Peptides against a protein of PDB entry 5HDT. Designs and how they scored, part 5

Target 1, 163 residues: chain A of PDB entry 5HDT
Amino acid sequence: MVVKTFMDMDQDSEEEKELYLNLALHLASDFFLKHPDKDVRLLVACCLADIFRIYAPEAPYTSPDKLKDIFMFITRQLKGLEDTKSPQFNRYFYLLENIAWVKSYNICFELEDSNEIFTQLYRTLFSVINNGHNQKVHMHMVDLMSSIICEGDTVSQELLDTV
Target 2, 163 residues: chain A of PDB entry 5HDT as posed
Amino acid sequence: MVVKTFMDMDQDSEEEKELYLNLALHLASDFFLKHPDKDVRLLVACCLADIFRIYAPEAPHTSPDKLKDIFMFITRQLKGLEDTKSPQFNRYFYLLENIAWVKSYNICFELEDSNEIFTQLYRTLFSVINNGHNQKVHMHMVDLMSSIICEGDTVSQELLDTV

## One batch from the design tools (peptide; made by RFdiffusion4, then SolubleMPNN)

Design b1_p8_6_s1 (from b1_p8_6, 5 letters changed)
Fold by OpenDDE base, seed 2:
Structure b1_p8_6_s1 (fold): chain B 163 residues (1-163), chain A 8 residues (1-8)
Amino acid sequence: as target 1 above (163 residues)
Amino acid sequence: KPVLYVKP
């Protein structure tokens, strides 16, 4: 229910955005980010991605530490893209497509630990990317990585060396 | 609307 609610919400639904703000904040709690069920964590990640989409260009999360936790969490979920035959692959695809399209990670440029976040993202993507992925997956991965490089003035040399 | 996060 919750996942569908945010998925179906658009950016211009101001009243709904206000109504579900507290829910959005609650979904970023440690309870959900550290949930023991892998499928639940994936759903949470998709929901968080939708929240970033809906509330863009401003995220409802005001704590830099919380934002870091969220993006590190989302990054960990992207590891699931490695199994293209998983029943959950389409949801992992949705996650990738969303964050690439919205450019959600670009909010991390305001964070002190942005370099750590981007480094982990790139390491994760390069660990799962392979010739078995379809063209759309490759496109979204490239879009995501390219956006960060193009917008970032101070991307670490270590990250650049891996690209 | 692809509302982009813009770097500061």
Scores: peptide ipSAE 0.041, ipTM 0.713, DockQ to the pose 0.197
Fold by OpenDDE base, seed 1:
Structure b1_p8_6_s1 (fold): chain B 163 residues (1-163), chain A 8 residues (1-8)
Amino acid sequence: as target 1 above (163 residues)
Amino acid sequence: KPVLYVKP
């Protein structure tokens, strides 16, 4: 399974990274990003998060437009964190944990539309944050948002006013 | 531990 393959791979596996590069690129296609099945989209998001982890500090996606599409896609999946009792919550947690740990969104600082991406991320996170989330979820959400605020030089005033 | 993305 594709999800398991990327999940088990580490950054030092150069041969595997080369072997699965084409698959990594294909997973970012509109076919997967616009897949009608919500569970499939979640799996795709987790794979993409692992791809960013594996290929860090670089990413195999060289197109700024493609990177924007990917991060907007991942952001949309984070809405699933709202329901802590969902059978899929553990996978949403994995997604959050991964992107917070890797600081994947920090690659967006190089994008022209970074403010749009960060604004949408913050709006999404603030819309789903609630007191029902455990401390680990809150920690990852805070880590994700704080890293962008602290490291960003081009964060919009609107975004800063929401913090 | 993964290598984190760092802002340029």
Scores: peptide ipSAE 0.041, ipTM 0.714, DockQ to the pose 0.181
Fold by OpenDDE base, seed 5:
Structure b1_p8_6_s1 (fold): chain B 163 residues (1-163), chain A 8 residues (1-8)
Amino acid sequence: as target 1 above (163 residues)
Amino acid sequence: KPVLYVKP
């Protein structure tokens, strides 16, 4: 129910955005980010991706440390893209498509630890990229990586060397 | 797409 609620919500739903703000904040708690169930963590990641979309251009999370935790968390979930035959692959695809389209990670340029976040993202993406992925998956991965390279003044040489 | 930013 929670997943569907955020998925169906748009940026113009001001009353709904206010109504579900507390829920959005709770979803970023350690309880959910460190949840022992892998499927729950994937659903949480999808919800968080939708939250970034819905509340754009401003994320509802006011703590830089919390934002770092969220993006490191989302990055860890992207490892699920490696198994193209998994029943959960469609949700991993949704996560990838969303964050690529919204350019969610570009929020991280305002964070002190942006380099760490981007490094982990690129390492994760390159670890899961394979020829079994269709063109759409590849496109989203390229879009995600390209947007960071093109807009990032703080991208490390180490990161550039991996591209 | 809207430009995303973080409120410190």
Scores: peptide ipSAE 0.034, ipTM 0.688, DockQ to the pose 0.104
Fold by OpenDDE base, seed 3:
Structure b1_p8_6_s1 (fold): chain B 163 residues (1-163), chain A 8 residues (1-8)
Amino acid sequence: as target 1 above (163 residues)
Amino acid sequence: KPVLYVKP
């Protein structure tokens, strides 16, 4: 299973990282990013998050446009955090925890459209945050947002207005 | 370059 393979892989597994590089690239294809099934898209997002973790500090995706597509895609999946009673909530939590811990979005600082990406991320997080979330969820959301603000040289006024 | 977490 692809999802389990990446989830269990260590950063030091050089032979495996090389072996599954093509698979990692295929997972970022339009076929998966635009998949009609919501649960499939969530699995893809978690897998992509693991790929960023495994290949850190460098991502295997070299195209700026592809990176933008990936992070906009991941951002859209985070909307699923709204319903804490969903059967898939634990997987949404995994996604949030992973990207916050790894600081995956920080790679976007090199992208021309970083402000757009961050703005959409903040809007999404603020739209789903509610009192049903436990302290850990809130902490990960704050960690994710604060890391971007603190490490960025400049933040757009639109982003500041969102916060 | 942005710095992503790497396990020690």
Scores: peptide ipSAE 0.037, ipTM 0.696, DockQ to the pose 0.832

Design b1_p8_6_s2 (from b1_p8_6, 5 letters changed)
Fold by OpenDDE base, seed 3:
Structure b1_p8_6_s2 (fold): chain B 163 residues (1-163), chain A 8 residues (1-8)
Amino acid sequence: as target 1 above (163 residues)
Amino acid sequence: KPVLFVKP
């Protein structure tokens, strides 16, 4: 029920955004980010991606440390894109499509550790990309990486060495 | 910043 609610909500639904704000904040708690079940963590990542979409351009998370934790968490989930035959692949695709389209990671430019976040994202994407992915997956990966390089002010040498 | 979706 919670997953469907965030998927169907749009940015103009102000009454609904206010109603579910507390739920959005709770989904970023350590309880969910460190949940022992891999499938639960994937669902949490999708919900967080939807929250960034719904509340754009300003996420309801105001703590820089919390934002870093969330994006490092989402990045770790993207490893699941490697296996195209997984029963959960469509949900991993949804996660990738959403964050690429919304440009969710652009929030990280305001964070002190942005280079660490972007480096980890690039390493993850390059580790999972393969010829078994369809064109849409490739496009979303490229869109995500290109947007960060083009819109970022400075990039660490470590990130440049990865590209 | 994240994209704002504007309905037509």
Scores: peptide ipSAE 0.016, ipTM 0.637, DockQ to the pose 0.402
Fold by OpenDDE base, seed 1:
Structure b1_p8_6_s2 (fold): chain B 163 residues (1-163), chain A 8 residues (1-8)
Amino acid sequence: as target 1 above (163 residues)
Amino acid sequence: KPVLFVKP
């Protein structure tokens, strides 16, 4: 229910955005971010990605620490892109497509620990990227990484050396 | 509909 609700919601649905704001905040709790079930964590990540899309350009999460936790969490889920034959791959693809399209990680430029977040993202993407991925996956990975490099003013030298 | 990007 929750996943479908956020997937179908438009950015201009102000009444619905207000209605589900509390739910959006609760989905970022440690209970969900540290859920023991891998499939549940993937669903949570997709919901969080949709929340960033819906509330763009401003996320409903105001705590820098919470934002860091969310993006580190999403980054960890992207490891699931390795197995293109997994039944869950389509959902991992959705996650990648969404965050690349919305440029969700660009919120991190305002965070003190942005370099840590971006470094972990790039390490994760480079660890999973392979020639078995289709062109759309490659495109989204490139879009995600290039946007951060091109728009960032505070990208670390370590990150630049990785590219 | 145009999608609003997250601003850096």
Scores: peptide ipSAE 0.023, ipTM 0.649, DockQ to the pose 0.159
Fold by OpenDDE base, seed 5:
Structure b1_p8_6_s2 (fold): chain B 163 residues (1-163), chain A 8 residues (1-8)
Amino acid sequence: as target 1 above (163 residues)
Amino acid sequence: KPVLFVKP
């Protein structure tokens, strides 16, 4: 129910955005980010990605530490892109497609630990990318990485050397 | 990032 609700919500639905704000905040709690079930964590990541889409260009999360935790959490879920034959691959694809299209990670430029977040993202993507992925997966990965490089005025030299 | 969509 919760997953579908956020997936179907539009950015211009101000009443619904206000109604579900508390739920959005609750989904970023340690209870969900540290949930022991891997499938639950994937669903939580997809919901968080949709929340960033719905509330763009802003985010309902005001704490820099919380934002860091969320993006590090989403980054960890992207490891699931490695197994293209998994029954959950389509949901991992959705996560990748969403964050690439929305450019969600670009909000991290305002964080002091942005370089750490971007470095972990790039390391994760390069660890899972392979020739078995279809063109769309490759396109989204490239779009996600290139957007961060192109829009970041100050990207760490370490990150640039990795690319 | 996308901008907020406004209903027509």
Scores: peptide ipSAE 0.014, ipTM 0.615, DockQ to the pose 0.206
Fold by OpenDDE base, seed 4:
Structure b1_p8_6_s2 (fold): chain B 163 residues (1-163), chain A 8 residues (1-8)
Amino acid sequence: as target 1 above (163 residues)
Amino acid sequence: KPVLFVKP
């Protein structure tokens, strides 16, 4: 239910954005980010991705530490892209497609620890890329990585070594 | 343009 609510919401729904703001904030709590069920964590990641889409360009999360936690969390979920035969693969695809299209990781340029976040993202993506992925998956992965490299003023040597 | 750079 919650997942569908955010999926169906658009950026023009100002009243709904206000109504669900508290829910958006609650979804970023440790209760959800550290939930023991991996399928729940995937659903949470998709919701968070939708929240970034809906509230763009301004994320509702005001804490830099919280933003870092969220993006590190989303990055960890992307590991699930490795198994193209998983029943959950389509939801991992949704997550990837969303964050690539929205360019949600670009919010991280405002964070002190941006290079750490980007490095972990690149390491994760390169660890899961395989020949079983279709062209669209590859395209989204490339779009996600290229946007960060092209738009970043500075990139750590560690990140450059990963690319 | 990235969605994050466009006001809703």
Scores: peptide ipSAE 0.024, ipTM 0.656, DockQ to the pose 0.297

Design b1_p8_6_s3 (from b1_p8_6, 6 letters changed)
Fold by OpenDDE base, seed 5:
Structure b1_p8_6_s3 (fold): chain B 163 residues (1-163), chain A 8 residues (1-8)
Amino acid sequence: as target 1 above (163 residues)
Amino acid sequence: KPTLYVKP
């Protein structure tokens, strides 16, 4: 129900955004980010992706440290893209499509530890990219990586060496 | 149409 609520919400739904703001904040708590259930973590990641979409261009999270934790968390979930035959692949696809389209990771340019976040993202993506992925998956991966390279002034040489 | 995040 929580997943559906955020998925169906529009960016201009101001009353709803205010109503569910506390829920959005709670979803970024350690309780959910460190939840022992892998399926729960995936659902949390999808919700967080939707939250970034809904509240764009400003995230409701005021702490830079919290934002870092969230993006490192989302990055870890993207490893699930490696198994194209998993029953949960469609949700991993949704996560990828969302963050690529919204360019959610671009908010990280305002963070002190942006290089760490981008490095982990690229390492993760290159680790899961394979010929079993269809064109749409590849397109989203390329879009996600390209948006960071094109807009990044502080992208490390280490990151560039992986491209 | 989502509002995209952009470089500051």
Scores: peptide ipSAE 0.118, ipTM 0.783, DockQ to the pose 0.180
Fold by OpenDDE base, seed 4:
Structure b1_p8_6_s3 (fold): chain B 163 residues (1-163), chain A 8 residues (1-8)
Amino acid sequence: as target 1 above (163 residues)
Amino acid sequence: KPTLYVKP
């Protein structure tokens, strides 16, 4: 299973990182990002989050457009956090925990469209935040948003207005 | 300890 492969991989596993690099690149293809199955897209998002973790601080994706597509894709998946009773919630939690812990969105500061990405992220997070989330979920959401604000020097006023 | 992204 591809999901488990990346989830179990360590950051210092250099041989494995090289071995699965092509797979990591393939997972970011339109075939997976635009997959018709919602559950498949969630699994893809988790894999991509793990890929960012494994290759941190450098993503294997060299195209700025591809990076934008990936983070916009991940952002769309985070909307699934809205339903705490969903059978897939734990996987959405994993996605949130991972990207917050790794600070993977911080790579977006290198992108021309960073403000668009961050704006969509904040809109999505505030859209799904509710009282049904436990403390850990809230903590990860806050950590994710705070890391961007604290790291960014050129964060748009629109983004700041959402905070 | 995780390797976090660090802005250049």
Scores: peptide ipSAE 0.118, ipTM 0.780, DockQ to the pose 0.200
Fold by OpenDDE base, seed 1:
Structure b1_p8_6_s3 (fold): chain B 163 residues (1-163), chain A 8 residues (1-8)
Amino acid sequence: as target 1 above (163 residues)
Amino acid sequence: KPTLYVKP
């Protein structure tokens, strides 16, 4: 399975990284990003998060427009964190943990539309944050938002005012 | 541990 393949892959596995590069690129296609099945989209998001982890500090996606689409897509999936009792919550947690740990969104600072991406991320996170989340979830959410603020020379004043 | 993305 694709999800398991990327999840188990290490960053120093150069042979595997080269082998699955085309698959990584294909997973970012509109076919997957706009897939009608919500569970499939979550799996795709987790794979993309792992791809960013594996290829860090670089990313195999060279198109700024494609990177924007990916991060907007991942942001939309984070809405699933709002229901802590969902059977899929563990995968949403994995997604959050991964992107917070890797600091994947920091790639967006190189994008022209970074402010739009960060604004949408913060709006999404604040909309789903609740007291039902455990300490680890809160920690990852804070880490994710704090890393962007700390590095954000280009972060909009509007975004800063929301913190 | 994964290598964190470092902004240029």
Scores: peptide ipSAE 0.099, ipTM 0.775, DockQ to the pose 0.199
Fold by OpenDDE base, seed 2:
Structure b1_p8_6_s3 (fold): chain B 163 residues (1-163), chain A 8 residues (1-8)
Amino acid sequence: as target 1 above (163 residues)
Amino acid sequence: KPTLYVKP
């Protein structure tokens, strides 16, 4: 229910955005980010991706620490892209497609720990990327990584060394 | 129109 609610919401739904703001904030709580169920964590990640899309360019999460936690959380979920035959792969694909299209990680440039976040993202992507992924998956991965490089004036040398 | 995050 919650997943569908945010998935179907568009950026111009001002009344709905206000209505579900508290839910958006609640979904970023430690309860959900540290949920023991892997499938629940994936759903949470997709919801968070949609929330970033819906509320762009301003995320409803005001705490830098919370934003860091969220993006580190999303990054960890992307590990699931490794199994292309999983029944959940399409949802992992959705997550990747969304964050690449929205350029959600660009908000991290305002964070003190942006280099850590981007480094973990790139390490994760390169750990799962392989020739078995279809062209669309590769495209989104490249788009995601390229957008960060293009927008970042001060990308760490460590990150560049991994590329 | 989709709104994207951009560099500040």
Scores: peptide ipSAE 0.111, ipTM 0.778, DockQ to the pose 0.198; fails the geometry check

Design b1_p8_6_s4 (from b1_p8_6, 7 letters changed)
Fold by OpenDDE base, seed 1:
Structure b1_p8_6_s4 (fold): chain B 163 residues (1-163), chain A 8 residues (1-8)
Amino acid sequence: as target 1 above (163 residues)
Amino acid sequence: KPSLYIKP
């Protein structure tokens, strides 16, 4: 399975990274990003998160428009963190943990539409954050948001005012 | 599961 393949892959596995590069690129296609099944979209998001981890500090996606689409897509999936009792919560947690640890969103600083991406991310996170989340979830959410604020020189004033 | 490298 594609999800397991990327999840188990190490960053120093150069031959595997080359082997699955085309698959990584294909997973970012509109076919997958706009898939009608919510569970499929979550799996795709997890794969994309792993791809960012595996190919860090770079990414195989070179198009700024494609990168924007990917991060807007991942952001939309994070809405699933709201229901802690969902059977899919563990995968949403994995997604959050991964992107927070890797600092995947920091790639967006090089994009013209970075402010839009970060604003949407913060709005999404603040909409789902609640006292029902355990400490680990809160930690990852804070780490994700803090890294962007601390490293960003182009963060909008509107975003800063929300913190 | 921690990454060897993280993005700046």
Scores: peptide ipSAE 0.047, ipTM 0.736, DockQ to the pose 0.178
Fold by OpenDDE base, seed 3:
Structure b1_p8_6_s4 (fold): chain B 163 residues (1-163), chain A 8 residues (1-8)
Amino acid sequence: as target 1 above (163 residues)
Amino acid sequence: KPSLYIKP
């Protein structure tokens, strides 16, 4: 299983990282990013998050356009955090926890459209945050947003207005 | 074992 393979892989598994590099690239294809099944897209997002963790501090995706597509895709999946009673909530939590801890979005600082990516991320998080979320969820959301503001040289006024 | 992450 692809999802389990990346989830269980260590960062220092150099031979495995090389072996599954092509698979990592395939998971970022339009076929998966635009998959019609919502649950499949969530699994893809979690797998992509694990790929960023495994290959940190670098990423196997070299195209700036592809990186933008990936993070816009991950951002869209975070909308699923809204319903804490969903059977898939634990997987959405995994996605949030992973990207917050790894600081995956920090790679976007080098992208031309970083402000667009961050703005969409903040809008999405604020749209789904509610009192049903426990302290850990809130903490991960705050960590994710504050890290971007604190580590970026400049933040757009539009983003600041969103906060 | 400490994990690597994307540094600022």
Scores: peptide ipSAE 0.047, ipTM 0.716, DockQ to the pose 0.158
Fold by OpenDDE base, seed 2:
Structure b1_p8_6_s4 (fold): chain B 163 residues (1-163), chain A 8 residues (1-8)
Amino acid sequence: as target 1 above (163 residues)
Amino acid sequence: KPSLYIKP
């Protein structure tokens, strides 16, 4: 129900954005980010991706530490893209498509630990990329990685070594 | 459903 609510919400729905702001904040709590159920974590990741979409260009999360936690969390969920035959693959695809389209990770340029976040993202994507993925999946992965390279001023040597 | 705008 929560997933559907955020998925269907428009960016210009100011009253709804205000109404669900508290929910958005609570979804980033440790209770959800560290939830023991893998499917729940995927749903949380999709909700967070939608929250970044809805509240763009400004995320409702003001703490840089919280933002780092969220993007490291989302990055960990992207490992689920490896199994293209999983019943949850479509939701993993949604997550990938969303964050690539919105360029959600670009908010990390404001963070002190941006290089760590980007490095983990690249490592994760390269670890799950395989020939079983269709053109759309590959395109989103490339878009996600290239946007960071194109819009970033500098990247760490560790990140460059990953590419 | 695409976003109306993307983050910079």
Scores: peptide ipSAE 0.047, ipTM 0.737, DockQ to the pose 0.142
Fold by OpenDDE base, seed 5:
Structure b1_p8_6_s4 (fold): chain B 163 residues (1-163), chain A 8 residues (1-8)
Amino acid sequence: as target 1 above (163 residues)
Amino acid sequence: KPSLYIKP
């Protein structure tokens, strides 16, 4: 129900955005980010991706440390893209498509630890990229990486050397 | 309306 609520919400729903703001904040708590169930963590990641979409261009999370935790969390979930035959692959695809389209990670340029976040993201993506992925998956991965490089005044040379 | 993209 929570997943559907955020998925169906658009940016113009001001009353709904206010109504579910507390829920959005709670979803970023350690309880959910460190939840022991892998499927729950994936659903949480999808919700967080939708939250970034809905509240764009500003995230409802005011703490830089919390934002870092969220993006490190989302990055860890992207490892699930490696198994193209998993029943949960469609949700991993949704996560990838969303964050690529919204350019969610570009919020991180304002964070002190942006380099760490981007490094982990690229390491994760390169670890899961394979020829079994269809063109759409590859496109989203390229879009995600390109958007960071194109605006990456803070992107390290080490990261650039891996591309 | 807010932009869909966080950054262009």
Scores: peptide ipSAE 0.049, ipTM 0.728, DockQ to the pose 0.216

Design b1_p8_7_s1 (from b1_p8_7, 4 letters changed)
Fold by OpenDDE base, seed 2:
Structure b1_p8_7_s1 (fold): chain B 163 residues (1-163), chain A 8 residues (1-8)
Amino acid sequence: as target 1 above (163 residues)
Amino acid sequence: GVSYKYRP
């Protein structure tokens, strides 16, 4: 399974990183990002998160538009955190934990549309945050949002209005 | 153990 392949790969596996580079690029195609199956989209998001982890601090995606699409896609998947009783919640948690730890969204500072991406991220997170989430979920959400604020030179008014 | 890198 592709998901397991990237999940098990470490950041120092240079030969494997090169071997699966083409697959990483294909996973970011519209075919996967716009896949009609919700579970498939979640798996794709997790794979993409792992790809960002593996290739950190860089990413194999060279197109700014593609990077934007990917992070907007990941952001949309994070809405699944709203249902803590879902069988897929642990995978949503994995996604959150991964992108928070790696600081994957920080690559978006290199994008012209970073403010749009961060705004959508914050809106999504605040829409799903509730007192039913355990402390770890809250910590990752806070870490994710705080890291962006700390690394950014300025925060857009739209983002400030969201917070 | 696995060493990890993250984006600063």
Scores: peptide ipSAE 0.050, ipTM 0.731, DockQ to the pose 0.149
Fold by OpenDDE base, seed 1:
Structure b1_p8_7_s1 (fold): chain B 163 residues (1-163), chain A 8 residues (1-8)
Amino acid sequence: as target 1 above (163 residues)
Amino acid sequence: GVSYKYRP
């Protein structure tokens, strides 16, 4: 229900954005980020990705610590991209497509711990990339990583050397 | 309109 609500919403829906703002904030709570069910966590990640899209160019999350938690959480969910035959792969694909298109991780450039976030992202992506993925998956992965490299002035040299 | 991307 919540997933469909945010997925179908666009940036111009100002009244709806205001109506669901509290829900958006609560979805980033520890209760959801640390939920024991991996399928629930995936749905939460997709919702969070949609929230970044809907509220662009400014996310409703103002705390740097909360933003870090969210992106570290989303990064952990991307591990599910490894199994292309999983019944949940379509949702993992949606997550990847969304964050690549929105360039939501670029928000992290304003965070003190941006290098940690980007490092974990790259490690995760490289750990799951394989020849079984179709060209669209590869394209989104490349777009996600290259955007950070090309637009980031604060990315550590150590991270760049590993790319 | 508003950009759909945080970093164009």
Scores: peptide ipSAE 0.060, ipTM 0.740, DockQ to the pose 0.251
Fold by OpenDDE base, seed 5:
Structure b1_p8_7_s1 (fold): chain B 163 residues (1-163), chain A 8 residues (1-8)
Amino acid sequence: as target 1 above (163 residues)
Amino acid sequence: GVSYKYRP
């Protein structure tokens, strides 16, 4: 199981990181990012989050365009947080917790289109946040957003106006 | 313990 493989891998597993590098690259292909099955896309997003965790503070993806595609993809998956009663909510929670702790989106500051990515992220988070979320979900959302504001000298006024 | 890396 690909999902379990990356979940169980830690940052010190250098040989394994090298072994599964090609798999990590394949998971970011259009085949998976544009997969027609919503559940598959969620699993892909979780794998990508784990990949960012494992390779932190760097990423194995060398293309800025590919990184943009990945983060826009992950952002779209976060819409699933809106339904707390979904059977897949635990995986959405895992995705949120992971990217918040790792501060995965902070790598986007190195991208030319960082403002677009952050804008979409904030719009998505504010659209899904609701009173049905427990305090842990709220905490992760706040952590994710605040880390970008605190580190973002490049954050646009437009983004700040949405906060 | 285990040390983890993350972005500041």
Scores: peptide ipSAE 0.047, ipTM 0.717, DockQ to the pose 0.151
Fold by OpenDDE base, seed 4:
Structure b1_p8_7_s1 (fold): chain B 163 residues (1-163), chain A 8 residues (1-8)
Amino acid sequence: as target 1 above (163 residues)
Amino acid sequence: GVSYKYRP
């Protein structure tokens, strides 16, 4: 499956990265980002997270608008962390752990609409953060938010006040 | 362990 392909790929696999570049681009299409199946969207989000991991610190997506769409999409999926008893929780955890470790959202500092993206991220995380999560989940959530605050010389006080 | 790249 596509999800396993990207999950098993490492950052040093240059030939594979080139080979699957087109697939990575297709996974960010509206067809997948707006897929009607919630479970499919989660899988897509995990694949996108792995793509960001594999290509870090760069991304194969050259369009700022596309990058915004992707991160807004990923942010929406993170709301699934709210149900710790869901059969899909482990995949939501994977998504969270990945993007937190890679600091994937830090690429958004290069985007004009970074404040909007970060605002939605913080609102989403705070909406679910105190819902019976274990310490690992909390740690990743805090790491994700802290990385943006600490690296964000461009993060406005308005954004911080909004959170 | 494996060293990974991340975005600072």
Scores: peptide ipSAE 0.051, ipTM 0.726, DockQ to the pose 0.133

